Peptides against a protein of PDB entry 6MBK. Designs and how they scored, part 223

Target 1, 240 residues: chain A of PDB entry 6MBK
Amino acid sequence: GFEMVNFKEEGFGLRATRDIKAEELFLWVPRKLLMTVESAKNSVLGPLYSQDRILQAMGNIALAFHLLCERASPNSFWQPYIQTLPSEYDTPLYFEEDEVRYLQSTQAIHDVFSQYKNTARQYAYFYKVIQTHPHANKLPLKDSFTYEDYRWAVSSVMTRQNQIPTEDGSRVTLALIPLWDMCNHTNGLITTGYNLEDDRCECVALQDFRAGEQIYIFYGTRSNAEFVIHSGFFFDNNSH

## One batch from the design tools (peptide; made by RFdiffusion4, then SolubleMPNN)

Design b2_p27_3_s1 (from b2_p27_3 with L2M W11H E16K K20E E25L)
Fold by OpenDDE base, seed 5:
Structure b2_p27_3_s1 (fold): chain B 240 residues (1-240), chain A 27 residues (1-27)
Amino acid sequence: as target 1 above (240 residues)
Amino acid sequence: SMFPIEGGGAHKQDRKEMAEKLRELEL
């Protein structure tokens, strides 16, 4: 019912291969296909996760390291997904100095500087952890962990992380949702949810989509500043 | 039970253009 396509202006997105009606369940992704904090705990990262308080406290960082470990693993189940991810992002972490200067007159500049400081500090911390912690020895990134690697992983997670319920529904956790996260943003209502009974993410169509049309979803209530800083795009007709 | 999920996508834009647009929005 849909395919991944590289659109001229927006980059990669999903295109309908048939007519899809509004509210039609056209896309679902079972939990087993997601990259989650739980899958990170169950991976080669698990032993380190169990010993590092920051990984435990910050699920987004756990996902970032999970993503790096899986990227460095040729036989990773998520290789097909990882190959769909951009090699670089359009978030401020990738801005050149002259591009950052354009933001100096904005309120967003403070958040940008905070991102730089936080990312740099996190990298420095985990560089030391990876070099010295016994449980880091088995990580595929042990001998190759650069700031560029960390920036990429952090940016991947920042732009694509989602809150989902745990398997038992008792708590909220973080996940990357393959294929679905290729949907680009438009104004509307949230049309994606997690179905606990079937243990899957479910996306219903925001509107009618004809065969050949790009399938959009609503990312939720966000300002253009939030979209620029956290998602790497500006939405011209943003309702917020 | 359905738990709502917010998205994140594969948008690609010129960083300079995006920064300029954001600046203009706040002027």
Scores: peptide ipSAE 0.490, ipTM 0.928, DockQ to the pose 0.861
Fold by OpenDDE base, seed 3:
Structure b2_p27_3_s1 (fold): chain B 240 residues (1-240), chain A 27 residues (1-27)
Amino acid sequence: as target 1 above (240 residues)
Amino acid sequence: SMFPIEGGGAHKQDRKEMAEKLRELEL
């Protein structure tokens, strides 16, 4: 019912291949296809995760390293998904000095500077961990872990991470949701949820979409500052 | 009830243009 397409103005998105009606369940993604903190724990990263307090405390960083490990693994189940991710992002971590100067007079500049400091500090910490920790020896990124790698992974997670329930529904965890995260943003209401009974993410159509139209979702209530800093886009008709 | 999910997307925009637009909102 849909396909990934590169749109001229917006970049990649999902296009309807048939008419989709409002509220129709057109897309679902089972838990087994998600990249989660749990899948990170069950991967080659698991032994290191079990010994590092920061990986345990910060699920977004765990996902970033999970993404890097899987990217470096030719036989990874998630290779098809990873290949759909952009090689670079339009978030502030990729801004040049002149681009940052435009933000200097904005309130957003403080969050940008914090992001720079945090990302640099995390990289320095984990560079040392990967070089010295015994459980890092088997990681496919052991001999190739640059700031560029970390920046990419952090940006991938920052722009695409989602909160979902654990399998038993007792807690909230973080996940990347393949294919669904190709949907671009528009004004509206949240139309995606996690169905614990069927153990899957479910997306219903925000409106009618005709065959050939781009399928949009609502990312939630966010300002343009939040969209620029965390998602790498400005939405001209933002309602918030 | 289903647990609501907020997403990200595959947007591609000019970084300078975004920065300029954001600055203009705060002038």
Scores: peptide ipSAE 0.505, ipTM 0.930, DockQ to the pose 0.857
Fold by OpenDDE base, seed 2:
Structure b2_p27_3_s1 (fold): chain B 240 residues (1-240), chain A 27 residues (1-27)
Amino acid sequence: as target 1 above (240 residues)
Amino acid sequence: SMFPIEGGGAHKQDRKEMAEKLRELEL
């Protein structure tokens, strides 16, 4: 009922291949297809995760390293998904000096500088960990861990991470949701949820979509500052 | 029970344009 398409103005998105009615369940993604903190723990990253406090405390960083490890693995199950990710992002971590200067008069500049500082510090920390920790020796990224790699992974996770329940529903974890995360944003209501009984993400249509139309979802209540800083876009006529 | 999921995806926009729009919003 849908396909990935590169739209001229928005970039990649989902296009309906048939008419989809409002509230129709048109897309679902089982847990087994998700990149999660749990899948990171169960990967080659697992031994390092078990011994690094920052990886344990910050699920987004765990996902970033999981993404890097899987990207460096030719036979990774997630290669088809990783290939759909952009090589660069439009988040402030990729801003040129002149672009950052435009933000100097905004409140967002403080968050941007914080992001720069945090990302740089994290990179420096994990560079040392990867070089010195015994469990890092088996990581496919050991000899190819650059700031650009880390920036890409952090940006991928920042723009695409989602909160989902654990399998038992007792806790919240982080996940990248392949295919679904290709949906671009529009005003509306949250139409995606996790079905614990079927152990899958489920997306219902926000509105009627005709064959050939782009399928949009609502990313939640966010300001344009939040969208720029964390998602790399400004949404005209944002209701929030 | 459905746990709501907020999205994030594939939007591409000009970085300078975004920065200018954000600046204009706060002025």
Scores: peptide ipSAE 0.508, ipTM 0.932, DockQ to the pose 0.868
Fold by OpenDDE base, seed 4:
Structure b2_p27_3_s1 (fold): chain B 240 residues (1-240), chain A 27 residues (1-27)
Amino acid sequence: as target 1 above (240 residues)
Amino acid sequence: SMFPIEGGGAHKQDRKEMAEKLRELEL
């Protein structure tokens, strides 16, 4: 009922291949297809995760490293998904100096600077970990871990991470949701949820979509500052 | 039970334009 398309102005998104009615369940993604903190723990990263306090404490960083490890793994189950990810992002971590200067008069500048500092510190920390930790020796990124790699992974996770329940529903974890995360944002209501009974993400249509139309979802109540800093876009008609 | 999921997508936008728009919004 949908296909991935590169829209000229908006980049990649989902396009309806048939008419989709409002509230129709048109997209679902089983847990087994998600990149999660749990899948990170069960991957080649697992041994390092089990011994690194930062990876354990910060699920977003765990996902970032999971993404890097899987990207470097030619036989990764998630290769098709990873190939759909942008090579670069429009998040502040990719801003040029002149672009950052435009933000100097905004409240967002403080968050941007914090991101720079945090990302740099994290990179420095994990560079050392990857070079010295015994469980890092088997990581496919052992000899190829640059700031650019880390920036990409962090930005990928920042723009695409979602909270989902654990399998038993007892806790909340983080996940990247393939295909679904290609949906671009519009005003509306949350139309995606995790169905624990069927153990899958489910997305129902926010509105009627005709064949050939882009399928939009609502990312939640966020300001344009939040969208710029964390999602790499400004939404002109933001109602929030 | 259903757990609501917020989105994150594949938006692309000119970074300078984005920064300018954000600046204009907050001035």
Scores: peptide ipSAE 0.503, ipTM 0.931, DockQ to the pose 0.859

Design b2_p27_3_s2 (from b2_p27_3 with W11H E16K E25L)
Fold by OpenDDE base, seed 5:
Structure b2_p27_3_s2 (fold): chain B 240 residues (1-240), chain A 27 residues (1-27)
Amino acid sequence: as target 1 above (240 residues)
Amino acid sequence: SLFPIEGGGAHKQDRKEMAKKLRELEL
Protein backbone atom coordinates (compact mmCIF):
# COMPACT_ATOMS: atom_id res chain seq x y z
CA GLY B 1 0.00 0.00 0.00
CA PHE B 2 3.01 2.36 0.34
CA GLU B 3 6.71 2.69 -0.47
CA MET B 4 9.67 4.74 0.70
CA VAL B 5 10.56 7.49 -1.77
CA ASN B 6 13.09 10.29 -1.83
CA PHE B 7 11.12 13.46 -2.52
CA LYS B 8 13.06 16.40 -3.99
CA GLU B 9 12.30 19.02 -1.38
CA GLU B 10 11.24 17.01 1.66
CA GLY B 11 13.74 14.15 1.52
CA PHE B 12 12.55 10.64 2.22
CA GLY B 13 8.86 10.00 2.81
CA LEU B 14 6.13 7.44 2.21
CA ARG B 15 4.21 7.32 -1.06
CA ALA B 16 0.91 5.53 -1.55
CA THR B 17 1.01 2.68 -4.07
CA ARG B 18 -2.79 2.43 -4.08
CA ASP B 19 -5.68 4.64 -3.13
CA ILE B 20 -5.97 4.88 0.65
CA LYS B 21 -9.15 6.17 2.23
CA ALA B 22 -9.34 8.51 5.19
CA GLU B 23 -9.26 6.63 8.51
CA GLU B 24 -8.11 3.43 6.80
CA LEU B 25 -5.58 1.44 8.84
CA PHE B 26 -2.83 1.36 6.24
CA LEU B 27 0.29 0.90 8.42
CA TRP B 28 1.04 -1.02 11.60
CA VAL B 29 4.31 -1.85 13.34
CA PRO B 30 4.48 -4.62 15.96
CA ARG B 31 6.41 -3.98 19.20
CA LYS B 32 9.03 -6.57 18.22
CA LEU B 33 10.15 -4.31 15.36
CA LEU B 34 10.57 -1.20 17.53
CA MET B 35 13.77 0.06 19.07
CA THR B 36 12.75 0.70 22.67
CA VAL B 37 14.29 1.34 26.06
CA GLU B 38 13.33 -2.27 26.80
CA SER B 39 15.15 -3.58 23.72
CA ALA B 40 18.15 -1.50 24.84
CA LYS B 41 18.02 -3.20 28.27
CA ASN B 42 17.86 -6.59 26.55
CA SER B 43 20.81 -5.81 24.24
CA VAL B 44 24.58 -5.74 24.72
CA LEU B 45 23.95 -2.37 26.42
CA GLY B 46 21.92 -4.07 29.18
CA PRO B 47 24.73 -4.66 31.69
CA LEU B 48 25.91 -1.04 31.43
CA TYR B 49 22.35 0.25 31.56
CA SER B 50 21.78 -1.66 34.79
CA GLN B 51 24.70 0.16 36.43
CA ASP B 52 24.52 3.68 34.95
CA ARG B 53 22.08 6.05 36.60
CA ILE B 54 21.94 8.42 33.61
CA LEU B 55 21.03 5.67 31.15
CA GLN B 56 18.34 4.56 33.58
CA ALA B 57 16.99 8.06 34.15
CA MET B 58 17.09 9.28 30.55
CA GLY B 59 15.40 6.93 28.11
CA ASN B 60 16.38 9.11 25.15
CA ILE B 61 20.08 8.60 25.97
CA ALA B 62 19.48 4.88 26.39
CA LEU B 63 17.94 4.85 22.89
CA ALA B 64 20.87 6.87 21.52
CA PHE B 65 23.36 4.32 22.84
CA HIS B 66 21.16 1.46 21.70
CA LEU B 67 21.14 2.99 18.21
CA LEU B 68 24.94 3.36 18.25
CA CYS B 69 25.46 -0.21 19.41
CA GLU B 70 23.11 -1.58 16.75
CA ARG B 71 24.69 0.59 14.05
CA ALA B 72 28.08 -0.85 14.98
CA SER B 73 26.69 -4.41 14.82
CA PRO B 74 26.68 -5.80 11.26
CA ASN B 75 24.18 -8.52 12.18
CA SER B 76 21.77 -6.19 13.98
CA PHE B 77 18.11 -6.83 13.30
CA TRP B 78 17.70 -3.07 12.86
CA GLN B 79 20.39 -2.62 10.18
CA PRO B 80 17.78 -2.15 7.43
CA TYR B 81 16.12 0.56 9.52
CA ILE B 82 19.39 2.23 10.51
CA GLN B 83 20.38 2.44 6.84
CA THR B 84 17.25 4.54 6.22
CA LEU B 85 18.34 7.12 8.79
CA PRO B 86 20.10 10.28 7.61
CA SER B 87 23.88 10.38 8.04
CA GLU B 88 23.43 13.93 9.31
CA TYR B 89 20.49 16.07 10.39
CA ASP B 90 19.26 19.60 9.85
CA THR B 91 18.86 20.29 13.57
CA PRO B 92 20.84 23.12 15.21
CA LEU B 93 23.40 20.57 16.48
CA TYR B 94 24.57 20.45 12.85
CA PHE B 95 24.42 24.19 12.16
CA GLU B 96 27.50 26.01 11.07
CA GLU B 97 28.48 29.17 12.93
CA ASP B 98 26.94 31.42 10.30
CA GLU B 99 23.68 29.47 10.45
CA VAL B 100 23.57 29.76 14.25
CA ARG B 101 23.98 33.53 13.87
CA TYR B 102 20.57 33.70 12.20
CA LEU B 103 19.07 32.26 15.38
CA GLN B 104 20.82 34.77 17.68
CA SER B 105 17.92 37.19 17.37
CA THR B 106 15.35 34.47 18.15
CA GLN B 107 14.08 33.06 21.42
CA ALA B 108 15.17 29.65 20.11
CA ILE B 109 18.84 30.55 20.62
CA HIS B 110 18.62 29.74 24.32
CA ASP B 111 17.35 26.24 23.60
CA VAL B 112 20.03 25.78 20.94
CA PHE B 113 22.78 26.75 23.36
CA SER B 114 21.28 24.44 25.97
CA GLN B 115 21.34 21.57 23.47
CA TYR B 116 25.00 22.23 22.69
CA LYS B 117 25.94 22.35 26.36
CA ASN B 118 23.90 19.29 27.31
CA THR B 119 25.11 17.21 24.37
CA ALA B 120 28.74 18.12 25.03
CA ARG B 121 28.42 17.32 28.75
CA GLN B 122 26.70 14.01 28.04
CA TYR B 123 29.38 13.08 25.51
CA ALA B 124 32.17 13.88 27.95
CA TYR B 125 30.47 11.86 30.68
CA PHE B 126 29.81 8.81 28.52
CA TYR B 127 33.23 8.95 26.89
CA LYS B 128 34.67 8.44 30.36
CA VAL B 129 32.11 5.72 31.16
CA ILE B 130 32.88 3.82 27.94
CA GLN B 131 36.62 4.04 28.63
CA THR B 132 36.47 2.99 32.28
CA HIS B 133 33.35 0.95 33.02
CA PRO B 134 33.82 -2.85 32.97
CA HIS B 135 30.49 -3.44 31.24
CA ALA B 136 31.45 -1.08 28.42
CA ASN B 137 34.15 -3.52 27.25
CA LYS B 138 31.61 -5.57 25.28
CA LEU B 139 30.10 -2.59 23.49
CA PRO B 140 30.92 -2.50 19.77
CA LEU B 141 31.43 1.27 20.04
CA LYS B 142 34.12 1.12 22.74
CA ASP B 143 37.01 1.89 20.40
CA SER B 144 35.01 4.27 18.20
CA PHE B 145 32.94 6.74 20.17
CA THR B 146 33.30 10.27 18.80
CA TYR B 147 31.30 13.40 19.38
CA GLU B 148 30.02 13.02 15.81
CA ASP B 149 28.70 9.55 16.68
CA TYR B 150 26.98 10.87 19.77
CA ARG B 151 25.58 13.92 17.97
CA TRP B 152 24.15 11.66 15.28
CA ALA B 153 22.55 9.27 17.76
CA VAL B 154 21.13 12.05 19.92
CA SER B 155 19.77 13.78 16.82
CA SER B 156 18.28 10.54 15.50
CA VAL B 157 16.48 9.96 18.77
CA MET B 158 15.48 13.60 19.21
CA THR B 159 13.85 13.73 15.78
CA ARG B 160 12.25 10.27 15.89
CA GLN B 161 11.52 9.24 19.49
CA ASN B 162 7.94 8.43 20.42
CA GLN B 163 6.15 7.72 23.66
CA ILE B 164 4.45 4.33 23.72
CA PRO B 165 3.01 2.20 26.51
CA THR B 166 5.02 -0.62 28.04
CA GLU B 167 3.92 -4.14 27.12
CA ASP B 168 1.70 -4.36 30.20
CA GLY B 169 0.37 -0.83 29.65
CA SER B 170 1.41 0.21 33.17
CA ARG B 171 3.94 2.86 32.11
CA VAL B 172 5.09 4.98 29.20
CA THR B 173 8.41 4.23 27.48
CA LEU B 174 10.30 5.57 24.45
CA ALA B 175 10.53 3.98 21.02
CA LEU B 176 11.83 4.47 17.52
CA ILE B 177 9.20 3.23 15.09
CA PRO B 178 10.76 1.92 11.85
CA LEU B 179 9.10 2.73 8.52
CA TRP B 180 6.35 4.80 10.14
CA ASP B 181 8.84 7.51 11.10
CA MET B 182 9.37 8.11 7.39
CA CYS B 183 6.00 9.86 7.25
CA ASN B 184 6.44 13.61 6.87
CA HIS B 185 4.37 16.19 8.73
CA THR B 186 1.23 18.06 7.76
CA ASN B 187 -1.49 19.91 9.64
CA GLY B 188 -4.25 17.73 11.01
CA LEU B 189 -5.00 15.36 13.87
CA ILE B 190 -3.04 12.57 15.51
CA THR B 191 -3.82 9.42 13.51
CA THR B 192 -1.28 7.05 15.06
CA GLY B 193 -1.83 5.11 18.25
CA TYR B 194 -0.63 2.07 20.11
CA ASN B 195 -2.93 -0.94 20.23
CA LEU B 196 -2.08 -2.88 23.39
CA GLU B 197 -4.38 -5.79 22.52
CA ASP B 198 -2.50 -6.45 19.29
CA ASP B 199 0.76 -5.02 20.72
CA ARG B 200 1.44 -2.75 17.75
CA CYS B 201 1.57 0.83 16.54
CA GLU B 202 -1.36 1.59 14.24
CA CYS B 203 -1.58 4.44 11.75
CA VAL B 204 -4.80 5.41 10.02
CA ALA B 205 -4.87 7.75 7.05
CA LEU B 206 -5.34 11.43 7.91
CA GLN B 207 -7.16 11.95 4.61
CA ASP B 208 -7.73 10.24 1.29
CA PHE B 209 -4.44 9.57 -0.46
CA ARG B 210 -4.39 8.63 -4.13
CA ALA B 211 -1.87 6.25 -5.61
CA GLY B 212 1.35 8.17 -6.12
CA GLU B 213 0.67 10.78 -3.42
CA GLN B 214 2.89 11.31 -0.40
CA ILE B 215 1.37 10.08 2.85
CA TYR B 216 1.54 12.68 5.60
CA ILE B 217 0.79 12.47 9.30
CA PHE B 218 0.38 15.08 12.00
CA TYR B 219 3.28 15.17 14.48
CA GLY B 220 1.18 16.89 17.11
CA THR B 221 0.91 20.47 18.29
CA ARG B 222 4.35 22.03 17.84
CA SER B 223 5.62 25.48 16.99
CA ASN B 224 8.04 26.12 14.15
CA ALA B 225 10.69 26.77 16.78
CA GLU B 226 10.06 23.29 18.21
CA PHE B 227 10.13 21.80 14.69
CA VAL B 228 13.41 23.56 13.87
CA ILE B 229 15.12 22.72 17.17
CA HIS B 230 13.87 19.17 17.66
CA SER B 231 12.92 17.95 14.17
CA GLY B 232 15.13 19.94 11.80
CA PHE B 233 12.44 21.48 9.60
CA PHE B 234 10.32 24.61 9.25
CA PHE B 235 6.67 24.14 8.30
CA ASP B 236 5.45 27.15 6.31
CA ASN B 237 1.74 26.59 6.94
CA ASN B 238 2.02 25.68 10.60
CA SER B 239 -1.22 26.19 12.50
CA HIS B 240 0.68 26.78 15.71
CA SER A 1 -8.67 3.33 22.98
CA LEU A 2 -5.28 3.74 21.31
CA PHE A 3 -2.43 5.49 23.06
CA PRO A 4 -1.74 8.50 20.81
CA ILE A 5 1.68 8.67 19.15
CA GLU A 6 3.26 11.86 17.86
CA GLY A 7 5.48 11.56 14.82
CA GLY A 8 8.97 12.47 13.79
CA GLY A 9 10.12 12.22 10.24
CA ALA A 10 12.72 12.41 7.54
CA HIS A 11 12.32 16.06 6.62
CA LYS A 12 15.30 17.56 4.87
CA GLN A 13 15.60 21.31 4.55
CA ASP A 14 18.30 23.87 3.94
CA ARG A 15 19.59 24.80 7.40
CA LYS A 16 20.25 28.41 6.49
CA GLU A 17 16.84 28.86 4.93
CA MET A 18 15.18 27.25 7.92
CA ALA A 19 17.10 29.50 10.32
CA LYS A 20 16.14 32.57 8.28
CA LYS A 21 12.48 31.58 8.25
CA LEU A 22 12.50 31.11 12.00
CA ARG A 23 14.13 34.51 12.46
CA GLU A 24 11.59 36.13 10.17
CA LEU A 25 8.74 34.55 12.11
CA GLU A 26 9.89 36.28 15.29
CA LEU A 27 10.52 39.78 13.74
Scores: peptide ipSAE 0.545, ipTM 0.935, DockQ to the pose 0.876
Fold by OpenDDE base, seed 1:
Structure b2_p27_3_s2 (fold): chain B 240 residues (1-240), chain A 27 residues (1-27)
Amino acid sequence: as target 1 above (240 residues)
Amino acid sequence: SLFPIEGGGAHKQDRKEMAKKLRELEL
């Protein structure tokens, strides 16, 4: 019912291959296909995760390292997904000095500088961990872990992380949702949810989409500052 | 009941244009 397409103006997105009606369940993704904090714990990263307080406390960093480990693994189950991710992002971590200068008079500049500082500190911390920790020896990152690698992984997670329930529904965890995260944003209502009974993400159509049209979803109530800083885009028709 | 999910996407945009637009929004 849909396909991945590179739209010239918007980048990659989903295009309908048939007519889809409003509220139709057109896309679902089972938990087993997601990259989650739990899948990170169950991966080659697991032993290090169990001994590092920052990985345990910050699920987004756990996902970033999980993504890097899987990217470096030719036989990773998630290789098809990882290959759909951009090599670079339009988040502030990729801004040139002249681009950052446009934000100097804005409130957003403080969040941008905080992001730079936090990301650099995290990289410096984990560089030392990877070099010295016994459980890091089996990681594919042992011999090659650059700031560019970390920046990419952090930006991938920042732009695509989602909150989902744990299997038992007792807690909230973080996930990357393959295929679904190709949907670009438009104004509307939240049309994606997690179905615990079927243990899957479910997306219903926000509106009628004709064959050949791009399928959009609503990312929730966010300002353009939030979209720029965390998602790497400005939405001209933002209602918020 | 479904647990609501807010996502991110695959948007690609010119960084300079985006930064300029954000500046203009806050002026």
Scores: peptide ipSAE 0.559, ipTM 0.939, DockQ to the pose 0.870
Fold by OpenDDE base, seed 4:
Structure b2_p27_3_s2 (fold): chain B 240 residues (1-240), chain A 27 residues (1-27)
Amino acid sequence: as target 1 above (240 residues)
Amino acid sequence: SLFPIEGGGAHKQDRKEMAKKLRELEL
């Protein structure tokens, strides 16, 4: 019912291949297809995760390293998904100095500077961990872990991370949701949820979409500052 | 009931334009 398309102005998105009616369940993604903190723990990263307090405390960083490890693994189950990810992002971590200068007069500048400092500190920390920790020796990124790699992974997770329930529903965890995360944003209501009974993400159509139209979802109530800082886009018609 | 999931997508935009728009919004 949909296909991934590179739209000229918006980048990649999902296009309807048939008419989709409002509230129709048109997309679902089983847990087994998600990149999660749990899948990170069960991967080659698992031994390091079990011994590193930051990875354990910060699920987003765990996902970032999981993404890097899987990207470096030619036989990774998630290779098809990873190949759909941008090579660069439009988040502030990729801003040039002149672009950052535009933000100097905004409240967002403080968050941007915090991101720079935090990301740099995290990179420095994990560079040392990867170089020295015994469980890092088996990581495919052992000899290839640059700031650019880390920036990419952090930005990938920042723009695409979602909260989902754990399998038992007892806790909330973080996940990257393949294919679904190709949906671009529009105003509306949340139309995606996790179905614990079927153990899958379910997305229903926000509105009627005709064949050939881009399928949009609502990312939740966010300001344009939040969209710029965390998602790398400005939404001109933002109602929030 | 479904656990609601917020989105994150594959938006691409000119960084300078984005920064400028954000500045204009907050001035």
Scores: peptide ipSAE 0.562, ipTM 0.939, DockQ to the pose 0.877
Fold by OpenDDE base, seed 3:
Structure b2_p27_3_s2 (fold): chain B 240 residues (1-240), chain A 27 residues (1-27)
Amino acid sequence: as target 1 above (240 residues)
Amino acid sequence: SLFPIEGGGAHKQDRKEMAKKLRELEL
């Protein structure tokens, strides 16, 4: 019912291959296809995760390292998904000095500087961990862990992380949701949810989409500052 | 009821242009 397409102005998105009606369940993604904190714990990263307090405390960082490990693994189940991710992002971590200068007069500048400081500090910490920790020796990134790698992984997670329930529904965890995260944003209502009974993410159509039209979703109530800082885009018709 | 999920997307925009637009909102 849909395909991934590179749109000239918006970049990659999903296009309907048939008519889709409003509220139709057109897309679902089972838990087994998600990249989660749990899948990170069950991967080659698991032994290090079990010994590092920061990985345990910060699920977004665990996902970033999971993404890097899987990217470096030719036989990874998630290779097809990882290949759909951009090689660079439009978040402030990729801004040139002149682009940052435009933000100097904005309230957003404080969050941008915090992001730079935090990302640099995390990289320095984990560079040392990867070089010295015994459980890091088997990681496919052991001999190739640059700031560029970390920036990419952090940006991938920052722009695409989602909160979902654990399998038993007792807690909230973080996940990357393949294919679904190709949907671009528009004004509307949240139309995606997690179905615990079927153990899958479910997306219903926000509106009628004709064959050949781009399929949009609503990312939630966010300001343009939040979209620029965390998602790398400005939405001209933002309602918030 | 489904647990609501807020998404991210594959947007690509000019970094300088979005920075200018954000500045203009606060002027």
Scores: peptide ipSAE 0.561, ipTM 0.939, DockQ to the pose 0.859

Design b2_p27_3_s3 (from b2_p27_3 with W11H E16K R23A E24A E25L)
Fold by OpenDDE base, seed 5:
Structure b2_p27_3_s3 (fold): chain B 240 residues (1-240), chain A 27 residues (1-27)
Amino acid sequence: as target 1 above (240 residues)
Amino acid sequence: SLFPIEGGGAHKQDRKEMAKKLAALEL
């Protein structure tokens, strides 16, 4: 029904391989394929997670470290997914000084500087943790944990994290949703949901898509400032 | 009912152009 394609302007996206009708369930991703806080806890990161309060309190950081550990693991189940992730992002954490200067007159500059400070502080903290904590010795990151690694992981999570229910539906957790997160944004309505009965993410088509057309989804009501800062893109026809 | 999921993906855009466009919104 669809394939991953590198589009010239949008980068990677999904293209329909057949006609897809509006509201058709064309894509689903079972929980077992997701990178979640729970999968992080069940990974090589688990022992460290159980002893670090920041990892426990900040699911996005737990996902970032999970992503780094899996990236460093040649036999990781998620290698095919990780290979689809960009090596760099267009978020402000990757902006050059001249690019940041364009934002100096914007309200966004405060959020950008906050991201820089927070990311740097987190890196410095976890660098020490990785160097000193006994459970960090088993992490594939111990001898290779750079700011660039951390920036990449944080940016990957920031741009692609989703809230989903826990398996029992009692709480909300964070997940990276492989393949689905290749859908680029357009104006519309939320067409993705989590089906707890089948324990999967389900995406229905926002509109009719013909064979060969890019499949878009709606990321929710976000401003262009939010899209730039958190998703690394500007949407020219943003309705919000 | 499905728990709604907001998307997120990696658009590739020119950072300078994006920054300029964002700056222009506040002019």
Scores: peptide ipSAE 0.558, ipTM 0.934, DockQ to the pose 0.895
Fold by OpenDDE base, seed 3:
Structure b2_p27_3_s3 (fold): chain B 240 residues (1-240), chain A 27 residues (1-27)
Amino acid sequence: as target 1 above (240 residues)
Amino acid sequence: SLFPIEGGGAHKQDRKEMAKKLAALEL
């Protein structure tokens, strides 16, 4: 009922291939297709994860390294998904100096500088870990771990991470949701949820979409500053 | 009941334009 399309102004998104009615379940993604902290623990990253306190404490960083390991693995199950990800993002981590200068008088500048500092510190820490830790020797990124790699992975996770329940529903974890994360934002209500009984993400249509129309979802209540800093876009008609 | 999911997307925008727009909001 939908296809991935490159829209001229908005970039990639989902387009309806048939008429979709409001509240129709048009898209679902089973847990087994998600990139999660749990899948990271069960991957080649698992031994390192089990011994590194930062990976254990920060699920977003665990996902970033999982994404890097899978990207570097030609036979990765997630290669088709990873190939849909942009090579660069429009988040502040990719801003040129002149672009950062426009934010100099804003409150956002403090968050931008914090992001730079944190990302650089994390990279320096993990560069040393990857070079020295015995369990890092099996990682496909062992001999190729640049700041650009880390920036890309962190930005991928920052823009696309979602909270979902664990399989038993006892805890909340982080996930990347393939295909669904191609939906662009519009004003509305949250129409995606996790169904624990069927163990899948479920997305219902926010409104009627005709064949050929772009399918939008609501990313939740966020300011344009939050959208710029964490999602890499400005929403002109933001109601918040 | 479904556990609500807030997502991100595949938006691509001009960085300079985006930065200018954000700056203009605080002006």
Scores: peptide ipSAE 0.564, ipTM 0.935, DockQ to the pose 0.868
Fold by OpenDDE base, seed 4:
Structure b2_p27_3_s3 (fold): chain B 240 residues (1-240), chain A 27 residues (1-27)
Amino acid sequence: as target 1 above (240 residues)
Amino acid sequence: SLFPIEGGGAHKQDRKEMAKKLAALEL
């Protein structure tokens, strides 16, 4: 009932191919299709993950490396998904100096500088880990791990990571949710949830969507500063 | 009950425009 479309002004999004009614379950994504911290542990990254404290402590970084490893793997199950990801993002990590200068008088500037500092430190740390750690030898990124690669992966995760329950529901983990994460934001209510009984993400329609209309979801209560810093967009009609 | 999931999507926007708009909000 939907398709991926590149909208000229908004970038990629989902378009309805039929009329979708409000509250209709139109999209679901089983756990097996998600990129998760658990799938990272079960991948080629698993041995390194098991020995690196930062990967273990920072699920978002684990996802970033998982994404990089899978991107570099031609036979990765997630190749079709990874190919839908933008090559660059509009988050502050991609801002030019003149663009950052516009934020100098904002509260956001402190978060931006923190991101720069943290990302640079993480890159430097993991560059050394990848070059020296025995379990990094099998990683497809070993000889090609650049700051640009890391920036891309971190930005991909930052803009698209979601909290979901673990399979047993005992804990919360992080996931990238293919296809669903193509939905752009609008004002409304959270209409996506994880169904543990069926072990899948479920998205119900926020409103009626006619065939040919873009399908929007609500990303939750966030300020425009949060949207710019973490999601790379400004929402003109933000109610928060 | 479903565990609620917040979104993150494929928005594309001019970075300079975003920065200007954000700066204008604090003014």
Scores: peptide ipSAE 0.567, ipTM 0.935, DockQ to the pose 0.880
Fold by OpenDDE base, seed 1:
Structure b2_p27_3_s3 (fold): chain B 240 residues (1-240), chain A 27 residues (1-27)
Amino acid sequence: as target 1 above (240 residues)
Amino acid sequence: SLFPIEGGGAHKQDRKEMAKKLAALEL
């Protein structure tokens, strides 16, 4: 009922291939297809995860390293998904100096500088870990782990991470949701949820979409500052 | 009941344009 398309003004998104009615369940993604903190623990990263306190405490960083390991693995189950990810992002971590200067008088500048500082510190820490930790020896990152790699992974996770329940529903974890995360934003209501009974993400249509129309979802109540800093876009008609 | 999920997307936008627009909101 939908396909991935490169839209001229918005980049990649989902296009309806048939008429979709409002509230119709048009897209679902089972847990087994998600990249999660749990899948990171069960991957080649697992031994290192079990011994590194930062990976254990910071699910977003665990996902970033999981993404890097899988990207470097030709036979990764997630290769088709990873190939849909942009090579660069429009988040502040990719801003040129002149672009950052436009933000110098904004409140957002403090968050931007914090991102730079935190990302650089994390990279320096994990570079040392990868070079020295015994459980890092088998990681595909051992011989190639650049700041650009880390920036990409952090930005991928920052722009696409979602909170979902654990399998038993007892806790909240983080996930990347393939294909669904291609939906671009519009004003509206949250129409995606996790169904624990069927163990899947479920997305219902925000409105009627005709064949050939782009399918939009609502990312939640966010300011344009939040969208720029964390999602890499400005929404002109933002109601918030 | 469903656990609500907020997403991120595949937006591509000019960084300079975004920065200018964001700066303009605080003037």
Scores: peptide ipSAE 0.565, ipTM 0.936, DockQ to the pose 0.879

